# Peptides against a protein of PDB entry 8OXM, part 347

Target 1, 371 residues: chain A of PDB entry 8OXM
Amino acid sequence: FKAEFRLAGGVNLPKIIDCVGSDGKERRQLVKGRDDLRQDAVMQQVFQMCNTLLQRNTETRKRKLTICTYKVVPLSQRSGVLEWCTGTVPIGEFLVNNEDGAHKRYRPNDFSAFQCQKKMMEVQKKSFEEKYEVFMDVCQNFQPVFRYFCMEKFLDPAIWFEKRLAYTRSVATSSIVGYILGLGDRHVQNILINEQSAELVHIDLGVAFEQGKILPTPETVPFRLTRDIVDGMGITGVEGVFRRCCEKTMEVMRNSQETLLTIVEVLLYDPLFDWTMNPLKALYLQQRPEDETELHPTLNADDQECKRNLSDIDQSFNKVAERVLMRLQEKLKGVEEGTVLSVGGQVNLLIQQAIDPKNLSRLFPGWKAWV

## One batch from the design tools (peptide; made by RFdiffusion4, then SolubleMPNN)

Design b2_p30_2_s1 (from b2_p30_2, 18 letters changed)
Fold by OpenDDE base, seed 2:
Structure b2_p30_2_s1 (fold): chain B 371 residues (1-371), chain A 30 residues (1-30)
Amino acid sequence: as target 1 above (371 residues)
Amino acid sequence: DEITEKLLLELGKKLKERREELLKKAEEAL
């Protein structure tokens, strides 16, 4: 280990350390000290399986449809080492950094990221109508700029075009696989972009199997397809390459139904894989700045062993696991809202749900749905 | 079906082997 560490940005201030292996190779590692990296490790294995399915299909292989994966070594329930994705940046850091963010650079007369956050926090407890009106005002005064990522990083027009295609394919693949697995908490700090490949790296995979729907502010979108995410695709937006890559990914997922169900079933019943949402995790994910003062450090996970009979916990767990498997089976059959859809119909519904400003306006303000 | 079953067995085996390798590396790092 080198004696020096760097801080990665974010609330948990993860430490970047450089390690020399026994092979003499330097490896960057990210040390997280507050997150259960076991969830990330398991979900990375599921992504590797999805990648194997995508590589076996000629149409998805030809399109290079993959989810970017990273190595995770869990050290404890609250600590572990990630292989740091060298040459990645959080999309939030590029877009909404306070000093050098792309919104400030390209749209200096728009609302600041802080003004947008404040306006949406002020209406957080208001009606859906009031949230929608304020969200539309924020969106009007905070225009997308993520197209400039590829323009800044890739000056050659042919390279720029190929990287924009790689980005669009990465968004499509991660969106559909993320939907199938019910991935939540897709805020702008949990999505990294590779500065060399233009591919997305999804981190902090603790909200899975639609557990984002049971948060105090429920998640209302199937994946992140916000205005900046769409702007990064260029002039075609969600049409053409993105839609076709979503459809081809969904075809592979639906044709792999038995495999995906068996994998998820094994994971849901693994006693070492805590995928369930707990009240402390829900509070942590949707903390209000006002609520930070009352979290006494003495809430050991042990003290809320209220002796709910082990039988009632097990019965509640089994009923949640069964509902997750049933909903996964529905998704893989193309059952949406009690109707069987074609792959194109299902993908279209998911795109419409993800871009709907009514759904986006209802999200927790920390998710930054206007970005 | 046979390809999916072989895939599941090979993935289950690789998951188990990687879990055992990760457990063994965690035990060797203790």
Scores: peptide ipSAE 0.008, ipTM 0.429, DockQ to the pose 0.019
Fold by OpenDDE base, seed 4:
Structure b2_p30_2_s1 (fold): chain B 371 residues (1-371), chain A 30 residues (1-30)
Amino acid sequence: as target 1 above (371 residues)
Amino acid sequence: DEITEKLLLELGKKLKERREELLKKAEEAL
């Protein structure tokens, strides 16, 4: 370990540490404090298993459909070491970082990211109709620019085309696997893009098994497929490569039903794996910029054993786990809204749900559904 | 990869069995 560390930005101030391996190679590591990395570690293992399933299938293997994984070593309930994804940038940083963001650079006359956020925060407690109208106004005046990521990074047209395809495949694979695992919408800072491969890396997997639906602002999309995410695919958007890669991924997931159910059942019943949404985690994930000022660090979550009757906690937990397993089984059977769909029908429904401005307008404004 | 998948499946069976045992013990203790 080098004696020097850098702070990565963010609430938890993760430390970037350079390590020299026994092989003499320097490796950057991210040391997170105050975060439970067990969920990240578990979800990375699930992604590895999904990758194994995708590699076994000829159609997904030919398309190189994989979820990018990173190494996670939990050290405690509140500390661990992450492999730092060198050569990655948060999509939110590329798109909406202050005055240097791609929206400001390519669309200087559009609304600022701050104006968009302000407008959507003002309607956060309003009707769905008011949210929709303001979201449409924001979308009209904040046009997607993520196509420029590949254009900036890959100047050779053949490389550019290959990398745009790699991006599109990465979005498709992560979207479908993310839907199956109930990851839902992903904050723009929790999606990294690799500047060399154009593949996405999903980090901070704190919402899984549709726990996003029980947030104070419930999630309304199966995965993040916002306008910028779509714009990165190029002129065909969700049609062609993306749709076909989603269908082929969904086909593998549905054909692997027993394996996936077994894996998820294991994880849901692991007493060391707290995947359930708690109120504090929900507040943290949907914290308002205005509420940042009053969280004095003095919440020692000391072991106040809230002696809630062990029986009521266990019954509530079991009912949630059973519901998650039932819903996972439905997804893997293609049961959506009580109807059995084909792979193409299911994927189509999920895409339509994910791109619907009515669903996007209802999301938590902090997650920037207009980006 | 195959070893990790087998290990996770085995760990999972053991965790399920252990939870069923713990639930049964909790029901017997009520």
Scores: peptide ipSAE 0.010, ipTM 0.382, DockQ to the pose 0.025
Fold by OpenDDE base, seed 3:
Structure b2_p30_2_s1 (fold): chain B 371 residues (1-371), chain A 30 residues (1-30)
Amino acid sequence: as target 1 above (371 residues)
Amino acid sequence: DEITEKLLLELGKKLKERREELLKKAEEAL
C-alpha cells in the first residue's frame, strides 16, 4: 500500500488507496470504512447475471447494453476494498465540486451548489407545494452542464459521438435494471462515470428492492434521470437512443422473468444478505451534515428490548420478502399501479416519473435532485 | 430453463463461498 490516500467524495469520505499487487501493478482501491460492502458484492453478482441476459439477446448485444461492474472484496462486515474503477469520477465531483465543478466553470452566474442545497434544506420540512416552488426556482437558476463531460474528455467528434452513445446506453441499461431490482440512493456521489468509456458505474448498492420507498423521506423516482443526467445524452435527451435502449433492456428483463425472480428469491432468503431497511441505516442515509457528531454507534445499546419473538421477526421478514417478490413479478409483467403496460408504456411511465419535477422536489435534499 | 439453472448454480456457489468467508472471519474475531 502507498502511504498516501485520496478521499473520494461523499459523506463517508471513502479512502482511495493505491495498492501495488504482487505482480508489481498499481491498483487503486476504495476503502469504505463504515459501509456494508456485502450488499455491493451481491448486487454486482446480480448485475453480472443481468449482463449475461443482455449479452444473450441479439438486440441488446448489438447495442452493447451492459451495466458496469466492479470487484468487491469485503474485508469485514463494515469495511471492504472495492477495486476502484481506475479512471472513474463521481458525477457529483465533476458537476458540483465546490472549487472546480462544471456548474461553477460553465455557469458561474447560476446558484452555487451550496446555495441550491441550502434552499432545498430550508424547505425540507415544508409542504410538497413549497418544495416544488423552491425546486423550480433552484432548477431555473442551476442549469445543466453535464454535456461538457464528453466534450472535455473526447476532443475528436467521432469519438465524442460514440462516447455520448455509450453514456446514453449505460444510463438506460442501469436505469432499467436498477428499477427492476429496486435500486435506490442514486445520489450524485453513488454514480461514477468512467473517463475513458463514458459509462456509469453505480456504487453503494445498499438500498435495493425498493427499500428507498420506506426511508423517512421516501424515494419518489424509479432511477436518477435528473437534468444533468439527461444533458449528458445531448440534444435528444430522453428521446431516441435512451428510450430505445430502455425498451430493449426492459424487453430482456421481462422475457427473463423466471430467471430474475429465482435469482432475487435466492438473494432475499440468503441469511447473510441483510437487504432490509433498518432505522439506523435509514438515519445514516438521510442524515444531516449537522447531525454527524452524535451518531457514534454506542455498541452498548442493550439488545434486550428487541426481543420481538424470533418468530414475529421471521414472519415479518418473510412477508417483506414475499412483497418484494410480488412487486418484482409485477414489474416484470409490466404491472404499474394495477395496470398492465406494454414495454413502451412501462418505459414511458418510468421516464415520466423520473423526470417529473414534482417527484424530484420531494426527494431528500442530499440526493441533489436539481443536479 | 437452462439459463436459470446455470445462473442459480453460479449464484449459489458465490453465496456459499461468501458464507464460508464470513464464518471464517467470525471465528477469527472471537
Scores: peptide ipSAE 0.008, ipTM 0.416, DockQ to the pose 0.024
Fold by OpenDDE base, seed 5:
Structure b2_p30_2_s1 (fold): chain B 371 residues (1-371), chain A 30 residues (1-30)
Amino acid sequence: as target 1 above (371 residues)
Amino acid sequence: DEITEKLLLELGKKLKERREELLKKAEEAL
């Protein structure tokens, strides 16, 4: 290991360390403290299985549909080493960095990221109607700029077009697989973009199996398909390439129903995989302060092991696991709102739900639905 | 298919065995 380390941004201040392997190659490692990396490790294994299914299908293989994965080595319940995604940046850092974010550079007369967040926090406890009106005002005065990511990084027009296509395919694949697995907490710091491939890397995979729906402010969208995410696809937006890649991904997932149910059943009943939402985790996810700079004291979750009688916990757990499996089976059958949909019908419903300003306006302000 | 099904079945067996071991340890700790 080198004697020097760098801090990555974010609440837990992860340490970036450089190590030289026995092969003489330098490798960057991210050391996370205080995070349960077991959830990330498990979800990375599920993504690798989904990638295997996508590589076997001729139509998804020709489209190079894959979810970007990283290596996770959990060392304890509160520590681990992950492969640092070299040449990636959080989409939030590129878009809404206070000093030199793309919104400030390309739209200097729009609302600041801080003004948008403040306006949405002021209405957080208001009616859905008031939230919708303020969200529409914010969206009108905060126009998308994520198209400029590929334009800045890829000066050759042929390379630019290929990378924008890779981005669109990455969004489609991760959106559909993320929906099937019920992946939540898709805020702008939990999604990285690779500066060389234009593919997305999803991190912090602790909100899965629709546990985002039981947060104090429930998640109302199946995946992140906000205005900047769509702007990165270019002039066709969600139409054409994105929709077709979603449909082909959904087709592979639905045709792999038995395999996916077996995987998820095994994971739901792994006693080392705490996928359930607890009140402290819910508070941590939705009390994140606005400013990355304030060292709010992480509430020491003192080991109040609420020794609830193990018997009552096990019965309640089994009923939640059964409901998750039933909902996964419904998704894989194309059952939405009690109706059986075709692959195209299901994908269309999910896209409409994800882009609906009424659904987006109801999200927790820290999710930054206007970005 | 067979290799992934075998890997998944083997993962499923190992996770089931680990569940049974941890349930047994939890019963012995009560």
Scores: peptide ipSAE 0.009, ipTM 0.417, DockQ to the pose 0.024

Design b2_p30_2_s2 (from b2_p30_2, 18 letters changed)
Fold by OpenDDE base, seed 5:
Structure b2_p30_2_s2 (fold): chain B 371 residues (1-371), chain A 30 residues (1-30)
Amino acid sequence: as target 1 above (371 residues)
Amino acid sequence: DELTEKMLLELGKELQKKREELLRKAEEAL
């Protein structure tokens, strides 16, 4: 290991360490403290299985549909080493960095990221109508700029077009697989973009199996398909390449129903995988302060083992696991709102739900639905 | 409570066996 480390941004101040392997290669490692990396490790295994299914299908293989994965080595319940995604940046850092974010560079007369967040926090406890009106005002005065990511990084027009296509395919694949697995907490710091491939890397995978719907402010979208995410796809937006890649991914997932149900059943009954939402985790996810700089004392989860009788915990757990499996089976059958949909119908419904300003306006302000 | 720890250990062993069986079925289905 080198004697020097760098801090990555964010609440937990993860340490980036450089190590030289026995092969003489330098490798960057991220040391995350206080996070349960077991959830990330388990979800990375599921993504690898999904990638195997996508590689076996000729139509998804030709499109190079894959979810970007990283190596996670959990060392304890509160520590681990993950492969640092070298040459990745959080989409939030590129878009809404306070000093030199793309919104400030390309749209200097728009609202600041802070003004947008403040306006949405002021209406957080208001009606859905008031939230919608303020969200529309914010969106009008905060126009998308994520198209400039590929334009800044890829000066050759042919390379630029190929990378924008890779980005669009990565968004489609991760959105559909993320929906099937019920992946939540997709805020702008939990999604990295690779500066060389333009592919997305999803991190912090602890909100899964639709547990985002039981947060104090429920998640109202199936995946992140906000205005900047769409702007990165270019002039066609969600139409053409994105939609077709979603449909082909959904087709592979639906045709792999038995395998996916078996995989998820293993995970739900893994005694080492706590996928259930607890009240402290829910508070932590939705009380994140605006400023990355305030060291809010992470509430030590002191071992208040709520000694509920083991029998009542087990029966409650089994009933939640059964409901998760039933909902997964519905998704894989194309059952939405009590109706059986075709792959195209289901993908269309999910896209409409994800881009609906009414759904986006209801999200927790820390999710930054206007970005 | 020693009874609670024993029940947790037994439940953990049953869940581990069920996991190993389901993992094998998932690998056979892949």
Scores: peptide ipSAE 0.021, ipTM 0.449, DockQ to the pose 0.020; fails the geometry check
Fold by OpenDDE base, seed 4:
Structure b2_p30_2_s2 (fold): chain B 371 residues (1-371), chain A 30 residues (1-30)
Amino acid sequence: as target 1 above (371 residues)
Amino acid sequence: DELTEKMLLELGKELQKKREELLRKAEEAL
């Protein structure tokens, strides 16, 4: 380990540490404090298993459909080491970082990211109709620019085309697997893009098994497929490569039903794996910028001994686990809203749900559904 | 691959047993 560390930005101030391996190679590691990396570690294992399933199928293998994984070593309930994804940038940083963000650079006359956020925060407690109207106004005056990521990074047209395909495939694979695992919408800072491969890396997997639906502002999309995410795919958007890669991924997932159910059942009943949404975690994930000032992190972990009758906790947990397994089984059967859909029908429904401005307008404004 | 699935199935059974044991111990402690 080098004696020097850098702080990565963010509430938890993760430390970037450069390590020299026994092979003489320098490796960057992110040391997160105060975060439970067990959930990230478990979800990375699930992604590895999904990757194995995708490699077994000829149609997904020929498309190189994989979820990018990173190494997670949990050291404690509040500390661990992440392999730092060198050569990645948060999509939110590229898109909306201050005055240097792609929106400001390419669309200087559009609303600022701050104006968009302000407008959506003002209507956060309003009707769905008011949220929709303001979201449409924001979207009209904040046009997508993520196409420029590949154009900036890949100047050769053949490389650019290949990398745009890699991006589109990565979005498709992560979207469908993310839907199956109930990851839901992903904050723009929790999606990294690799500057060399154009593949996405999903980090901070703190919401899984549709626990996003029980947040104070419930999630309304199956995965993040916002306008910028779509714009990165190029002129065809969700049509063609993305849709076909979603269908082929969903086909593998549905054909692997027993394996996936078994894997998830094991995880849901792991006594060391707390995947359930608690009120504090829910508040943290949907914290308002105005509320950042007062939550001193002095809530000792020991006060989780709130004497709720262990019987009521266990019955509630088991009912949630059973519901998650039932819903996972439905997804893997193509059961949506009480109807059995084909792979193409299910994927179509999910895409339509994910891109619907009515669903996007109802999301937590902090997650920036207009980006 | 089959070994990984078997190991995961075995791990799952062990975790389930540990959970049931922890729940029982929690009930016995009330």
Scores: peptide ipSAE 0.010, ipTM 0.367, DockQ to the pose 0.025
Fold by OpenDDE base, seed 1:
Structure b2_p30_2_s2 (fold): chain B 371 residues (1-371), chain A 30 residues (1-30)
Amino acid sequence: as target 1 above (371 residues)
Amino acid sequence: DELTEKMLLELGKELQKKREELLRKAEEAL
């Protein structure tokens, strides 16, 4: 290890450390000191399994459909080492960085990211109609720019085209796998893009198994498919390559129902894997910027003494686990809103739900559904 | 079946490794 570390920024101030491997190669590692990396580590294993399923199917293998994975070494319940995704940038940093973000560079006369967030926060407690109207005003004055990522990074037209396809395939695979696993909407800082491959890396997998639906502001989309995410696909948007890659991924997932159910069952009943949403985690995930100042979680170690009868916790846990398994089975059968859909019908419904400005306008403003 | 079993065995081995690492770290923290 080098004696020096860098801060990656953000609330948790993760430490970037440089390590020399036994091979003499320098590797960056991210040390998180307050996050439970076990969930990330478990979800990376599930992604590796999904990748194995995708590689076995001829149609998904031919399309190179994979979800990008990274190495996670959990060091404790609250600490771990991530293999830092070298050559990646958060899509949120590229898009809405305050100094040099793509929105500011390409759309200098649009609303600032701060103005958009402020407008949406002002209506957070208002009606769905008022949220929708303000969201549409924000969207009109904050036009997508993520097409410029591939244009800036890949100057050769043939490389540019292939990288835009790689991006589109990566979004499709991660969206469908993410939907099956119930990852829900993904904050723009928790989606990294590889500057060489144009593939997405999903980090901070602390919301899984549709636990985003039980947040104080429930998730209303199956995955992140915001205007910038779509703009990165180029002129065809969600049509053509994206839709076909979603369908082929969903075909593999549905045809692997037994395998996926068994994997998720083993995970849900792992006593070391806390995937449940607790009130403190829910508050943290939807904390207001104004509330960041006072909630130093003095998680005094002493509140272990809520002797909730182990039996009542176990019964509540088992009921939640059963519900998650039932909903997973429904998704893998193509059951949506009590109706059995074809793969194409299910994928179409999910795409329509994810791009619907009514659903996007209802998301937590901190997650920036206009980006 | 054989695929599911092999994938479950791989998952089980990695979960077990993580369990052993967590146990070892719990012991080192005591």
Scores: peptide ipSAE 0.007, ipTM 0.407, DockQ to the pose 0.023
Fold by OpenDDE base, seed 3:
Structure b2_p30_2_s2 (fold): chain B 371 residues (1-371), chain A 30 residues (1-30)
Amino acid sequence: as target 1 above (371 residues)
Amino acid sequence: DELTEKMLLELGKELQKKREELLRKAEEAL
């Protein structure tokens, strides 16, 4: 290990450490000190399986539709080393770094990332109407800049075009697969971009199976398709390449219903895969920066009061798992709000839900829905 | 199908390895 570490940003301040392997190769590793990397490691396997399905289909294979995966080496139940994807950066670091972020560089007269966050925090406990009004004001004064990522990294126009396509395909694939798996907590620090491939790497996979909907501030979007995410696609936005890649990904997912259900069933009933949302996890994910000081989990909270009868916990768990499987089956059938949709209809609904400023304005301010 | 079975078998093997590793680490921490 090198003596120096970098912070990857985010609430958990994950440490990027450089390790020299026994082969003499330097490898960057992300050390998460408080996160359960078991969920990440399991979800990476599901992503590999989804990639296998996508690679078998001619239409998705031709489009090179894949979810970027990384190796997870759990070090403990609460710590592990991610093989940090060398040459990835959090989209939040690129966009909204306080010193040199793309918003500050390209839009110096817009609201600062701090001003946007402050405005949205001030209305956090307000009505949906007040949240929407302030969100629209923030959005008007904080214009997208993520198009500049590919422009900065890829100076050759032909390379730039191919990388923008790779980005758009990566967003589409990860959005649809993430929706199918009910992946939540897609804040700007949990999405990395590869500086060489322009592909997205989704990290912190601890909110899965729509457990983001039961957070104190429920998730209201199926995936992150915010204005900067769309801006990175270029002039066509969500139309053309993105939509078609979503549809082709959704076609493969729907045609793989039995396989996906069986995989998820095995995961849901794995006693070591704690996918369920608990109050401590919910508090941690939606914690205010001001509240960070007191939540030392004193290990000495007597487990005594959570003697809910093991039978009632097990029955409650089984009912939650069954509901997750039923909802997954609905998604894979194209059932949305009790209506059966075509692939195009379902993808259209998901895109509309993801870009709806009413849905975006209701998200937890830490999710940064204006970015 | 044969794909599902292979994928489940692979998943099961990797979950099992993770279980064994977590148990070992829990024992080393006691």
Scores: peptide ipSAE 0.009, ipTM 0.432, DockQ to the pose 0.024

